# Ledger of designs, part 58: peptides against a protein of PDB entry 5TUV

Target 1, 107 residues: chain A of PDB entry 5TUV
Amino acid sequence: KEVIDRLRYLKAEIEDLELKERELDQQKLWLQQSIKNVMDDSINNRFSYVTHEDICNCFNGDTLLAIQAPSGTQLEVPIPEMGQNGQKKYQINLKSHSGPIHVLLIN
Target 2, 107 residues: chain B of PDB entry 5TUV
Amino acid sequence: AQECQNLEVERQRRLERIKQKQSQLQELILQQIAFKNLVQRNRHAEQQASRPPPPNSVIHLPFIIVNTSKKTVIDCSISNDKFEYLFNFDNTFEIHDDIEVLKRMGM

## One batch from the design tools (peptide; made by RFdiffusion4, then SolubleMPNN)

Design b2_p14_4_s2 (from b2_p14_4, 7 letters changed)
Fold by OpenDDE base, seed 1:
Structure b2_p14_4_s2 (fold): chain B 107 residues (1-107), chain C 107 residues (1-107), chain A 14 residues (1-14)
Amino acid sequence: as target 1 above (107 residues)
Amino acid sequence: as target 2 above (107 residues)
Amino acid sequence: MFQFNVKDPSLLVR
């Protein structure tokens, strides 16, 4: 009796959890679409930037590069390997498909 | 019973997935709020200044920030259309996305 | 392909 009751309870709970998980999945999709719509709005897009001061306030003591690129730009950071001269290669590869990339030196 | 144990494992698995999905949803909400706050800030600032910022003084989203030592030598190779960039560093670097920057800004 | 050092002051945000 106890085992049967426990089984029924667990099955019912799992069903409820499945419904909750599907609800969260749906909410995520809606929110992602909402964010996209907000960011793609022409007025919001006009004001979607940070300043030099903003960046300087976020980081201290190092060289800062700001790289602006279109959405969907591919970013590749290869695993550091020994170069031909025996020095480790630290690299960033960027490839855009929809527009130019812009680079700014902050400090 | 073994069947009860199997269902309990499944229940726990689902609970963990739900927790993760809830966290991801919260992060998306925060991102949307941060973006809206950024837009409002910039809109207000431009109204007060009665002009937009100079083009080379701001970084438009989406962007990344590369942080490295002041001693790091950075070489950049650019395609003619500026669609492809190759950065070479003689030392390690850090990459921060625009979402992280907005968080650090307190948006 | 154009090559440059990113420490070039011409790239500095003002």
Scores: peptide ipSAE 0.038, ipTM 0.874, DockQ to the pose 0.037
Fold by OpenDDE base, seed 5:
Structure b2_p14_4_s2 (fold): chain B 107 residues (1-107), chain C 107 residues (1-107), chain A 14 residues (1-14)
Amino acid sequence: as target 1 above (107 residues)
Amino acid sequence: as target 2 above (107 residues)
Amino acid sequence: MFQFNVKDPSLLVR
């Protein structure tokens, strides 16, 4: 009897959790679409930038590269492997499909 | 008994997924807020200055920031159309997306 | 393919 009651309770709870998870999934989708719409708005797009000062204030002491690329640009960072000279290779591969990539040296 | 245990494990798994999804949703909300704040800041700044910023003084979204030691040698190969970039570093680097930058800016 | 050193000061935006 106790086992049967526990089973019923657990099944009901799992069902409620499934509903909650689906709700969260829907909220995520709607929010993602909302963000996209806001960013794609012509006025917002015009003002969607940071300054060099902004970047410099966020980072200090190192070489900073700003890489501006269109949405959907592929970014690959291979696992560092030993090169022919025994040195680890640290690499970034970028591939855009919708526009040119622009690189700026900040400092 | 075994069925109860299986359902309890499933329940716990779902609870953890829900927690993760809730966290992800919060991050998206913060991203949207940060973007809106950025746009508002820039719009206000341009209104006060009565002009847009110089073209080379800003970095338009989306972008990434690569930071590395001042001693790091960076070699870049670019395709003719500038759609493909290959960066080689002789040392480690860090990549930060625009979302992280906005967070650091306090947006 | 064009190759350059990213530390080139010419790439610094002022």
Scores: peptide ipSAE 0.030, ipTM 0.872, DockQ to the pose 0.038
Fold by OpenDDE base, seed 3:
Structure b2_p14_4_s2 (fold): chain B 107 residues (1-107), chain C 107 residues (1-107), chain A 14 residues (1-14)
Amino acid sequence: as target 1 above (107 residues)
Amino acid sequence: as target 2 above (107 residues)
Amino acid sequence: MFQFNVKDPSLLVR
């Protein structure tokens, strides 16, 4: 009896949690669409940039590359492997499908 | 008994996922706010300057920042249409997205 | 594909 009742309770609770999770998923979708709409607005898009100073203020002492690419650009960072010369290979692969990629050396 | 235990584990797993999704929603809200603040800042700055910034002085969203040592040698291979990039580093690097940059900027 | 060293700014600005 007790075990059966506990099972029934747990199953019902899990079902409620599933509903809650779906609600959150829906909220995420709506929010993502909202963000997209805001970013795609022509006026907002015109002003959607940062300066070199902004970047320099965020990072200290190292070489900084800024890579601007269209939304949906593929970014791949392969697992570092040993090269032919015994040096590990550190790579970034970028592939855009909707426009050119721009690279700036900040410092 | 074993079935109860299994369902309790499942319950806990779902609760954790829900918590994570709630946090993700909050992050999206913050991203939207940060973006709006960025746009407002830039609009105001351009109004005060009575001109847009030079094209190569700003980094348009979306972008990533690559951070590496000043000693790191960076080689790049680029396609003719600038749709494909291959970066080779002789040492480790870090990648930061525009969202993180906006956070660091205090947007 | 063109190859260049990113440390040369003249090669980045295109």
Scores: peptide ipSAE 0.029, ipTM 0.870, DockQ to the pose 0.038
Fold by OpenDDE base, seed 4:
Structure b2_p14_4_s2 (fold): chain B 107 residues (1-107), chain C 107 residues (1-107), chain A 14 residues (1-14)
Amino acid sequence: as target 1 above (107 residues)
Amino acid sequence: as target 2 above (107 residues)
Amino acid sequence: MFQFNVKDPSLLVR
């Protein structure tokens, strides 16, 4: 029957899709490790920077802070809460575990 | 049959998941390319200038950009070792990671 | 702990 044939087809296709998904998962892991290796390379690390001009060209019209911190630095943005004066508190919390954090005012 | 319909739903679910994974993989590839292009640009620029850029003129990866209104008042508290930062804003802000910046730079 | 306004010119990239 057409139904039986369709069932067989769908089951076979799903099996193929499962294989494809596993392949993609492996590729992702490989690529993530590759990116890490490239970024950790001593020569690449030396040249891993953007300029003030680069940042200014990407953004306009507002105050820009550049915050440079070691990889793995924790970034927390709490939900805004009302302060004593009824003003909402907007905060950024940064915690590094491997080195100092640097802050620059761009404009 | 109901079984056929169930399998068709499952097939579609898997196809969507695969599509998402393919998109994520493509994003990672683009990130790696962007980083390599950044490094290449900087290496070439320093070779032409025969010197590195001034230390305070560049932002080293990894970094984030905080964008807020010119009217926003920003206060910062820093730990003694500069490993912990607390920023207080009197208004809303936006955060952009280095990956987004590289994209905006056209890397 | 040190406190400052981030608009302090000392933090401005030159």
Scores: peptide ipSAE 0.041, ipTM 0.872, DockQ to the pose 0.037

Design b2_p14_4_s3 (from b2_p14_4, 6 letters changed)
Fold by OpenDDE base, seed 1:
Structure b2_p14_4_s3 (fold): chain B 107 residues (1-107), chain C 107 residues (1-107), chain A 14 residues (1-14)
Amino acid sequence: as target 1 above (107 residues)
Amino acid sequence: as target 2 above (107 residues)
Amino acid sequence: MFIFNIKDPSLLKR
Protein backbone atom coordinates (compact mmCIF):
# COMPACT_ATOMS: atom_id res chain seq x y z
CA LYS B 1 0.00 0.00 0.00
CA GLU B 2 2.68 2.51 0.96
CA VAL B 3 4.82 1.71 -2.06
CA ILE B 4 1.85 1.91 -4.42
CA ASP B 5 0.78 5.24 -2.98
CA ARG B 6 4.32 6.60 -3.27
CA LEU B 7 4.52 5.48 -6.89
CA ARG B 8 1.26 7.21 -7.74
CA TYR B 9 2.44 10.38 -6.03
CA LEU B 10 5.78 10.42 -7.84
CA LYS B 11 4.22 9.76 -11.23
CA ALA B 12 1.76 12.59 -10.74
CA GLU B 13 4.51 14.97 -9.65
CA ILE B 14 6.72 14.06 -12.60
CA GLU B 15 3.81 14.77 -14.92
CA ASP B 16 3.40 18.22 -13.36
CA LEU B 17 7.13 18.90 -13.65
CA GLU B 18 7.06 17.90 -17.30
CA LEU B 19 4.33 20.44 -17.95
CA LYS B 20 6.31 23.10 -16.09
CA GLU B 21 9.45 22.37 -18.09
CA ARG B 22 7.56 22.67 -21.37
CA GLU B 23 6.08 25.95 -20.21
CA LEU B 24 9.54 27.32 -19.46
CA ASP B 25 10.79 26.18 -22.86
CA GLN B 26 7.98 28.06 -24.56
CA GLN B 27 8.59 31.16 -22.46
CA LYS B 28 12.27 31.12 -23.40
CA LEU B 29 11.48 30.94 -27.10
CA TRP B 30 9.00 33.79 -26.87
CA LEU B 31 11.41 35.92 -24.89
CA GLN B 32 14.24 35.28 -27.35
CA GLN B 33 12.00 36.37 -30.20
CA SER B 34 10.93 39.42 -28.20
CA ILE B 35 14.54 40.44 -27.61
CA LYS B 36 15.30 40.04 -31.30
CA ASN B 37 12.32 42.19 -32.25
CA VAL B 38 13.30 44.91 -29.77
CA MET B 39 16.91 45.00 -30.96
CA ASP B 40 15.93 44.97 -34.64
CA ASP B 41 13.53 47.88 -34.23
CA SER B 42 14.81 50.81 -36.28
CA ILE B 43 14.61 53.33 -33.44
CA ASN B 44 16.21 51.03 -30.88
CA ASN B 45 18.91 50.05 -33.34
CA ARG B 46 19.79 53.71 -33.83
CA PHE B 47 20.54 54.03 -30.11
CA SER B 48 22.09 50.60 -29.50
CA TYR B 49 25.64 51.70 -28.74
CA VAL B 50 28.13 52.29 -25.94
CA THR B 51 30.75 55.05 -25.68
CA HIS B 52 34.49 54.98 -25.14
CA GLU B 53 33.83 56.30 -21.66
CA ASP B 54 31.50 53.39 -20.95
CA ILE B 55 34.20 50.90 -21.89
CA CYS B 56 36.95 52.71 -19.98
CA ASN B 57 34.78 52.69 -16.88
CA CYS B 58 34.34 48.94 -17.17
CA PHE B 59 38.03 48.07 -17.63
CA ASN B 60 41.26 49.52 -16.25
CA GLY B 61 44.98 49.29 -16.87
CA ASP B 62 45.10 47.47 -20.18
CA THR B 63 44.86 47.87 -23.93
CA LEU B 64 41.23 47.69 -25.02
CA LEU B 65 39.99 46.84 -28.50
CA ALA B 66 36.35 47.21 -29.44
CA ILE B 67 35.30 44.95 -32.29
CA GLN B 68 31.89 45.61 -33.77
CA ALA B 69 30.60 42.95 -36.13
CA PRO B 70 27.23 41.88 -37.52
CA SER B 71 25.19 39.31 -35.69
CA GLY B 72 26.23 35.83 -36.73
CA THR B 73 29.88 36.72 -37.24
CA GLN B 74 32.12 33.75 -36.56
CA LEU B 75 34.62 34.12 -33.74
CA GLU B 76 37.46 31.65 -33.43
CA VAL B 77 40.12 31.59 -30.73
CA PRO B 78 42.40 28.67 -31.43
CA ILE B 79 44.36 26.93 -28.72
CA PRO B 80 47.75 28.63 -28.51
CA GLU B 81 50.38 26.75 -30.47
CA MET B 82 54.08 27.21 -30.90
CA GLY B 83 54.94 29.40 -33.82
CA GLN B 84 57.82 28.92 -36.22
CA ASN B 85 60.04 30.98 -33.94
CA GLY B 86 59.06 29.01 -30.86
CA GLN B 87 56.73 31.72 -29.58
CA LYS B 88 53.19 30.75 -28.65
CA LYS B 89 50.68 32.27 -31.02
CA TYR B 90 47.64 33.88 -29.53
CA GLN B 91 45.05 34.57 -32.20
CA ILE B 92 41.55 35.79 -32.88
CA ASN B 93 39.91 34.94 -36.19
CA LEU B 94 36.79 36.80 -37.26
CA LYS B 95 34.66 36.06 -40.29
CA SER B 96 31.51 37.96 -41.14
CA HIS B 97 29.04 36.92 -43.81
CA SER B 98 26.60 39.83 -43.73
CA GLY B 99 28.64 42.99 -43.32
CA PRO B 100 31.96 44.64 -42.50
CA ILE B 101 33.74 44.42 -39.18
CA HIS B 102 34.87 47.58 -37.41
CA VAL B 103 37.71 47.83 -34.89
CA LEU B 104 38.44 50.68 -32.49
CA LEU B 105 41.35 51.12 -30.11
CA ILE B 106 39.82 52.37 -26.89
CA ASN B 107 42.88 52.54 -24.61
CA ALA C 1 11.05 0.09 -3.80
CA GLN C 2 13.47 0.14 -6.72
CA GLU C 3 10.83 1.70 -8.97
CA CYS C 4 10.28 4.42 -6.38
CA GLN C 5 13.99 5.13 -6.29
CA ASN C 6 14.16 5.38 -10.07
CA LEU C 7 11.28 7.84 -10.15
CA GLU C 8 12.83 9.89 -7.37
CA VAL C 9 16.03 10.17 -9.38
CA GLU C 10 14.03 11.28 -12.41
CA ARG C 11 12.10 13.76 -10.28
CA GLN C 12 15.31 15.28 -8.98
CA ARG C 13 16.76 15.51 -12.48
CA ARG C 14 13.69 17.36 -13.72
CA LEU C 15 13.76 19.73 -10.76
CA GLU C 16 17.37 20.63 -11.52
CA ARG C 17 16.60 21.25 -15.20
CA ILE C 18 13.67 23.46 -14.25
CA LYS C 19 15.88 25.46 -11.90
CA GLN C 20 18.46 25.94 -14.65
CA LYS C 21 15.82 27.00 -17.16
CA GLN C 22 14.36 29.47 -14.69
CA SER C 23 17.80 30.99 -14.21
CA GLN C 24 18.35 31.24 -17.96
CA LEU C 25 14.99 32.91 -18.39
CA GLN C 26 15.83 35.46 -15.72
CA GLU C 27 19.12 36.20 -17.46
CA LEU C 28 17.31 36.89 -20.73
CA ILE C 29 14.88 39.21 -18.97
CA LEU C 30 17.78 41.14 -17.47
CA GLN C 31 19.44 41.40 -20.88
CA GLN C 32 16.31 42.88 -22.40
CA ILE C 33 15.96 45.35 -19.54
CA ALA C 34 19.62 46.36 -19.84
CA PHE C 35 19.23 46.97 -23.56
CA LYS C 36 16.11 49.08 -23.08
CA ASN C 37 17.88 51.12 -20.41
CA LEU C 38 20.84 51.66 -22.75
CA VAL C 39 18.57 52.90 -25.52
CA GLN C 40 16.77 55.24 -23.15
CA ARG C 41 20.06 56.64 -21.83
CA ASN C 42 21.39 57.31 -25.31
CA ARG C 43 18.17 58.94 -26.50
CA HIS C 44 18.24 61.28 -23.53
CA ALA C 45 21.92 62.09 -24.01
CA GLU C 46 21.49 62.91 -27.69
CA GLN C 47 18.49 65.11 -26.91
CA GLN C 48 20.58 67.08 -24.44
CA ALA C 49 23.48 67.40 -26.88
CA SER C 50 21.11 68.20 -29.76
CA ARG C 51 23.16 65.92 -32.03
CA PRO C 52 24.28 62.32 -32.40
CA PRO C 53 27.77 61.32 -31.27
CA PRO C 54 30.59 61.20 -33.82
CA PRO C 55 30.71 57.87 -35.68
CA ASN C 56 34.07 56.75 -34.30
CA SER C 57 33.27 57.71 -30.71
CA VAL C 58 30.74 54.93 -30.13
CA ILE C 59 30.60 51.15 -30.49
CA HIS C 60 27.40 49.76 -31.94
CA LEU C 61 25.97 46.45 -30.76
CA PRO C 62 26.76 43.65 -31.20
CA PHE C 63 30.42 43.90 -30.23
CA ILE C 64 33.18 42.30 -28.22
CA ILE C 65 35.93 43.84 -26.11
CA VAL C 66 39.45 42.45 -26.25
CA ASN C 67 41.54 43.24 -23.19
CA THR C 68 45.30 42.68 -23.07
CA SER C 69 48.41 44.06 -21.39
CA LYS C 70 49.77 47.44 -22.46
CA LYS C 71 52.95 45.58 -23.34
CA THR C 72 51.21 43.18 -25.71
CA VAL C 73 52.02 43.63 -29.38
CA ILE C 74 49.00 43.21 -31.59
CA ASP C 75 49.09 42.69 -35.34
CA CYS C 76 45.98 42.68 -37.49
CA SER C 77 45.34 41.44 -41.01
CA ILE C 78 42.20 42.64 -42.74
CA SER C 79 40.51 41.51 -45.94
CA ASN C 80 39.69 44.08 -48.61
CA ASP C 81 35.97 43.93 -47.85
CA LYS C 82 36.63 43.98 -44.09
CA PHE C 83 34.70 40.74 -43.67
CA GLU C 84 37.69 38.83 -42.32
CA TYR C 85 40.08 39.81 -39.54
CA LEU C 86 43.09 37.99 -38.15
CA PHE C 87 44.57 39.25 -34.89
CA ASN C 88 47.94 38.07 -33.64
CA PHE C 89 49.03 38.70 -30.06
CA ASP C 90 52.40 38.01 -28.50
CA ASN C 91 50.71 37.43 -25.14
CA THR C 92 47.41 36.35 -23.60
CA PHE C 93 44.18 38.32 -23.89
CA GLU C 94 40.63 38.35 -22.56
CA ILE C 95 37.38 38.61 -24.52
CA HIS C 96 34.21 40.17 -23.13
CA ASP C 97 30.86 40.31 -24.90
CA ASP C 98 28.46 43.23 -25.02
CA ILE C 99 26.16 41.58 -22.48
CA GLU C 100 28.93 41.57 -19.89
CA VAL C 101 29.74 45.20 -20.68
CA LEU C 102 26.13 46.24 -20.12
CA LYS C 103 26.19 44.43 -16.79
CA ARG C 104 29.37 46.22 -15.75
CA MET C 105 27.79 49.51 -16.79
CA GLY C 106 24.93 48.84 -14.41
CA MET C 107 22.25 48.94 -17.09
CA MET A 1 45.16 41.94 -47.22
CA PHE A 2 46.06 44.95 -45.10
CA ILE A 3 48.38 44.41 -42.14
CA PHE A 4 48.93 46.88 -39.32
CA ASN A 5 50.34 47.10 -35.82
CA ILE A 6 47.97 48.14 -33.05
CA LYS A 7 50.67 50.39 -31.59
CA ASP A 8 49.48 52.99 -34.09
CA PRO A 9 45.94 53.95 -33.04
CA SER A 10 45.40 55.95 -36.22
CA LEU A 11 45.26 52.74 -38.20
CA LEU A 12 42.20 51.52 -36.30
CA LYS A 13 40.13 54.68 -36.37
CA ARG A 14 38.17 54.24 -39.59
Scores: peptide ipSAE 0.032, ipTM 0.873, DockQ to the pose 0.036
Fold by OpenDDE base, seed 3:
Structure b2_p14_4_s3 (fold): chain B 107 residues (1-107), chain C 107 residues (1-107), chain A 14 residues (1-14)
Amino acid sequence: as target 1 above (107 residues)
Amino acid sequence: as target 2 above (107 residues)
Amino acid sequence: MFIFNIKDPSLLKR
């Protein structure tokens, strides 16, 4: 029956797609590790920075904070809720586990 | 048959996931390139200047940029070891990661 | 915990 043949075809195609997904997942892992290795290199790490000018050129008309923290630092932005005074609370929570956090006011 | 239709939906879903994963891989490649370009730029600049930049004049990766209105009042609570930060804003803000900054810089 | 206004540069450099 045509339906049976279609089912068989679809199942086979799905299996092929699963293989493709796994391949892509492995490639992602490899690339992520490669990036990590490049960033962790002593020379690259020494020069892995941007300037205040770089930041100012990227953003216009706002107060800009630069927050530098170690990799793995926890970043949380709670859903804005009404405070006791009727004002919404806008918050950023940062928690580092491996080193201090540094904050710079750019403008 | 309903089973055939269900498998077709699944096939389509998997195809979309594959497309997304391929896009993510390309993004990672671009990130690596951008980082390498940043390092090269900075290394060359320091060679020309014959000195590193002042420590508080640059933002080391990884970092985030928080931008908000100039009228926004920003309060911060900080731990003594600088491992924990709580920012309070009286208005909305935006967060941008270092990857986005590098993109905006044209790296 | 220390509380400060971020727009005060003297406090940012602590």
Scores: peptide ipSAE 0.032, ipTM 0.871, DockQ to the pose 0.037
Fold by OpenDDE base, seed 5:
Structure b2_p14_4_s3 (fold): chain B 107 residues (1-107), chain C 107 residues (1-107), chain A 14 residues (1-14)
Amino acid sequence: as target 1 above (107 residues)
Amino acid sequence: as target 2 above (107 residues)
Amino acid sequence: MFIFNIKDPSLLKR
């Protein structure tokens, strides 16, 4: 009797959790669309930038490379493996489909 | 008994997913706020200066920042159309997306 | 394909 009651309770709770999860999924989709719309707005797009100063203030003491690429650009960072010369290979592969990639050395 | 245990495990899994999704939604909200603040900042700055920033002084979203030691040698291969970039580093590097940069900027 | 050392800022601005 207790097991049956527990089963019923758990099934009902899981159903409620499923509803909650679906609600969150919908909210995520709407929010993502909202962000996209805001970013794609012509006025917002004109002002959607950071300065060299902004970047320098965020990082210290290292070489900073800024890579501006269109949305949807593929970024691949292979797991470092030993090269032919015994040196580990550290790589970044970028592939854009909608426009050129721009690279700036900040410092 | 075994069925109850299975459902309890599932319940816990769903609760954890819901928690994760709630966190993700919160992050998206913060991203949208940060972007709006960035746009507002830039609009105000340009109004005060009565001019846009110099063309090569800004980085347009979306972008990433690559951070590496000043001693790191970076070789880059670029396609003719600048749609494909291959970076080779002789040492480790870090990648930061524009969202993280906006966070560090306090947007 | 063009190859360069990106530590040269002049090449990046090209």
Scores: peptide ipSAE 0.032, ipTM 0.871, DockQ to the pose 0.038
Fold by OpenDDE base, seed 4:
Structure b2_p14_4_s3 (fold): chain B 107 residues (1-107), chain C 107 residues (1-107), chain A 14 residues (1-14)
Amino acid sequence: as target 1 above (107 residues)
Amino acid sequence: as target 2 above (107 residues)
Amino acid sequence: MFIFNIKDPSLLKR
């Protein structure tokens, strides 16, 4: 009797959790679309920027590159491999399909 | 019973997934809020200055920040249309996306 | 294709 009751309770709870998970999935999709719409708005797009000062305040003591690229730009960081001189090669590969990439030296 | 134990394991798994999804939703909400705050800040700043910032003084979203040592040598090759970039570093680097930057800015 | 060292800021403003 006790085991049967526990089984019924667990099954009912799992069913409720399944519903909750589906609800969260739907909310995520709507929120992602909302974010896209907000960012694509002409007024918001005009003011969607940070300053050099903003970046400098976020990071200390190093060389900072800002790379601005269109949404959907492919970013690849291959696994470092040894070069001919015995030095590891550290690389960043960028490929845009919708517009030019811009690079700025911040610090 | 073994069945009860199996259901309890499944329940816990689902609870953890739900918790993760709730956290991801919260992150997206914060991203949207941060972006809206950025836009509001910039709109207000430009209204006060009665002019937009110089084009090369700001970094437009989306962007990434590359952080590396001052001693790091960075070579870059770019395509003629500026759609493809190859960066070579002689040392390690860090990459930070615009979302992280907005977080660090307190947006 | 252009190759440059970022320590030359003039090349980044192209």
Scores: peptide ipSAE 0.033, ipTM 0.871, DockQ to the pose 0.036

Design b2_p14_4_s4 (from b2_p14_4, 9 letters changed)
Fold by OpenDDE base, seed 3:
Structure b2_p14_4_s4 (fold): chain B 107 residues (1-107), chain C 107 residues (1-107), chain A 14 residues (1-14)
Amino acid sequence: as target 1 above (107 residues)
Amino acid sequence: as target 2 above (107 residues)
Amino acid sequence: MFVFKVKDPSLVVR
């Protein structure tokens, strides 16, 4: 009897949790659309940039490469494989479909 | 007993997923706030300067930052239209998205 | 395709 009651309770709770999860999914979608709308606004887009100083303040000591690409650009970082010289290959592949990619060397 | 255990495991999994989704939702909210703050900062700065920043002095969103050792050799192959890029590194690197940069900037 | 070193000084923005 106790086990049966526990089972019934668990099933009901799981159902409630499923509803909660779906609610969160909907909220996520709504917020994502909101963000997109804000970012796509012409005025906001005009001012959607960071400066060289901003980047330098975020990182120290190493070589910093800034890569600006249109939204939707494909970014691929292959798993390092052994090269011909026995050295691992470290690569970044970028493919844009809506505009050119811009590269800036910060330091 | 086994069925009860299975449901308890499922319950726990759902609870963890919900927790993760709640966290992700909060991150999206923070992203939107950060973006709005960035826009406001830049608008104010340009108003004070009475001019936009030089075109090559800023990095427009979306972007990524690649961080690597100063000793790392970076080679790049680009298409004629600049839609495709292949970066080769002779050592490891880190990639940071614009969202992380905005966080580091305190936006 | 063009191949270049990203550390080319011409690409440095300061």
Scores: peptide ipSAE 0.040, ipTM 0.872, DockQ to the pose 0.039
Fold by OpenDDE base, seed 2:
Order: C-alpha cells, then structure tokens, then sequence
Structure b2_p14_4_s4 (fold): chain B 107 residues (1-107), chain C 107 residues (1-107), chain A 14 residues (1-14)
C-alpha cells in the first residue's frame, strides 16, 4: 500500500511538473518574441547603442575591441593549437551573412 | 520499489530543469528591462544634446567586446566586403557579449 | 583581404 501510494503521488507530481515546464517554455517563447519586437522597433533600434565611456567603465586596464556585427553573425573561437613556432594560436573567426562587421578599438 | 526510485530520479531531474528554466526566464526579463533602459537613456541624452552622437563614437547592438592584455598583439584580416574577420592574438583573450555589458552598466 | 594590427591608432575611438 505504501509503495502504491508513493507511486501514485510521484506520478501525479511529475504530471504537474510537466505542465509547469510547458508553461515556462511558452513564457520563454513569448518573452523572446517580445524582446525581438522591441529590438526591431525602428525607434528603439535607433537608440540601441552603448558609448565608448560605457565600455570603458565596464572594463579597465585592458585592450578592448568592440565588434559590431549583424544578428546571426557566426563567432568561432578555435581551440588553441600549437603553431609551427610552438606557440598556441589564439583566434577569433567572424562571419557575417547579412552585413558588414565594424571593429573599434576602445582602449 | 525500483519504479519508485526511477520516478524519484525523474522528479528531481524535472525539478532541476524547471529551476534552470525559471532562471533563464528571469535573465530574459532582465535583458528586456536593460535594453529598454538603454534606449530611454540614449533618447534622453540625445534630446538634451539636441543631436545624435557622432558616428563611430558609439557601438550599436548587437556587439561583442574582446578584452586582452595591453601587451597582446592583435592582427586582423578582413575580407573585401567586411563580412569575414580573422583575429589573431599572441595571447589569451576574453569575449563578452552586449548583454553582459548592459549588466555591468547597471541597466 | 586587408590585414591590419589593432594597435593602429586610426582604429582607436576615444
């Protein structure tokens, strides 16, 4: 009886959790669409930028590259491999499909 | 019974997954808020200045920030259409997305 | 393809 009752309880709880998970999935989709809509708005898009000062305040003491690229741009960071000189290669590969990439040296 | 144990494991797995999804949802909410705050800030700033910021003085979303030591040598190869970039570093670097920048800005 | 070094001052925005 105890085992049967436990099984029943667990099954019921799992069903409730499944419902909750689906609810969260739907909420995520809704919010993602909302964010997209907000970002795609022409007025919002016009003001969707950060300043040089903003970045400098976030990062200090380092060389800072700001790379602006269209949404969907592919970013690849290969695993550092030993080069011919025995030095590890540190690379970033960027590939855009919809527009040019812009690079700024901030610091 | 083994069935109870299996269901308990499943229950715990689902609970953890739900927790993760809740956290992700919260992050999306914060992203939307941060973006709206950014837009509002910039709109207000431009109104007060009665002009937009100079071109190339701002970084438009979406973007990434690459930070590395000031001693790091960075070489960049750019395609003619500026759709492809290859960065070579002689040392390690860090990459930060625009979302993280907005967070650091307190948006 | 153009090759440049990021340390080029012309790329610095301040």
Amino acid sequence: as target 1 above (107 residues)
Amino acid sequence: as target 2 above (107 residues)
Amino acid sequence: MFVFKVKDPSLVVR
Scores: peptide ipSAE 0.036, ipTM 0.870, DockQ to the pose 0.038
Fold by OpenDDE base, seed 1:
Structure b2_p14_4_s4 (fold): chain B 107 residues (1-107), chain C 107 residues (1-107), chain A 14 residues (1-14)
Amino acid sequence: as target 1 above (107 residues)
Amino acid sequence: as target 2 above (107 residues)
Amino acid sequence: MFVFKVKDPSLVVR
């Protein structure tokens, strides 16, 4: 009797959890679309930037590169490997398909 | 008893997924709020200055920040259309996305 | 292909 009751309880709870998970999935999709709409708005897009000062306040004491690229730009950071000269290769590869990439040296 | 145990494992798995999804939703909400705050800040600043910032003084979203030592030598190769970039570093670097920058800015 | 050193002060944007 106790085992049967426990089974029934667990099955009912799992069903409730399935409903909750589906609810969260729908909320995520809605929120993602909302964010996209807000960012794609022409007025918001006009003011979608940070300043040199903003970046300097976030980081200290090092060389800073700001790389601005269109959404969807591919970023590749290969695992460091030994180059032909015996030095490890540290690389960033960027490929855009929708517009130019811009680079700024901050520090 | 074994069936109860199997369902308890499934229950726990679903609870963990729900927790993760709740956390992801929270992050998306914070991202949207941060973006809206950024837009508001910039809009107000431009109103006070009665002009937009100089083109080279701001970094438009989306962007990434590359941070490396001042001693690091950075070479960049650029395609003619500026759609492809290859960065070579002689030492390690860090990459930070615009979302992280907005967080550091306190948006 | 254009190659440059990022540490070039002329690339500093303020």
Scores: peptide ipSAE 0.033, ipTM 0.873, DockQ to the pose 0.037
Fold by OpenDDE base, seed 5:
Structure b2_p14_4_s4 (fold): chain B 107 residues (1-107), chain C 107 residues (1-107), chain A 14 residues (1-14)
Amino acid sequence: as target 1 above (107 residues)
Amino acid sequence: as target 2 above (107 residues)
Amino acid sequence: MFVFKVKDPSLVVR
């Protein structure tokens, strides 16, 4: 009796949670599309930049590379492994499909 | 009894997923707000200056920032069309996306 | 493929 009641309760709760999860999934999709639309807007796109000063204020004491690439650019950071000379290899691989990649050094 | 236990596990799993999705949704909202604030800031700044910023003083979204020691040697191989980049570092580096930069900027 | 050091001054933003 108690087990049956517990089962019924749990099943009902799980159903409610499923609905909530689907709602969140939908909201995420719409928000992602909204962000895309806002960023792709011609006026917003014109002003979608940060300054040299902005970057310098966010980081200090280091060498900074700003890599500007089109959305969808493939970014690969292999796990550091020992190279031929026994030194660990630290690499970044970038591959763009829709435009050139631009690199700026901030020092 | 076993069925109840299985459903309890499933319930907890769903609750955790929902929590994660709620957090992700909040982050997306903040991203959109940050972007809008960035655009507004830049638009206002250009209005005050009555000119756009110099081309080499700004970094257009999307971008990433690579942070490494000033002692790090960075070698880069670039394709002829600049669609493919291979960076080699002799030491560790950090990578930050534009979203994180906007956060650090307080947008 | 062209190879260079990224610390090239030509890439410095000022």
Scores: peptide ipSAE 0.040, ipTM 0.872, DockQ to the pose 0.039

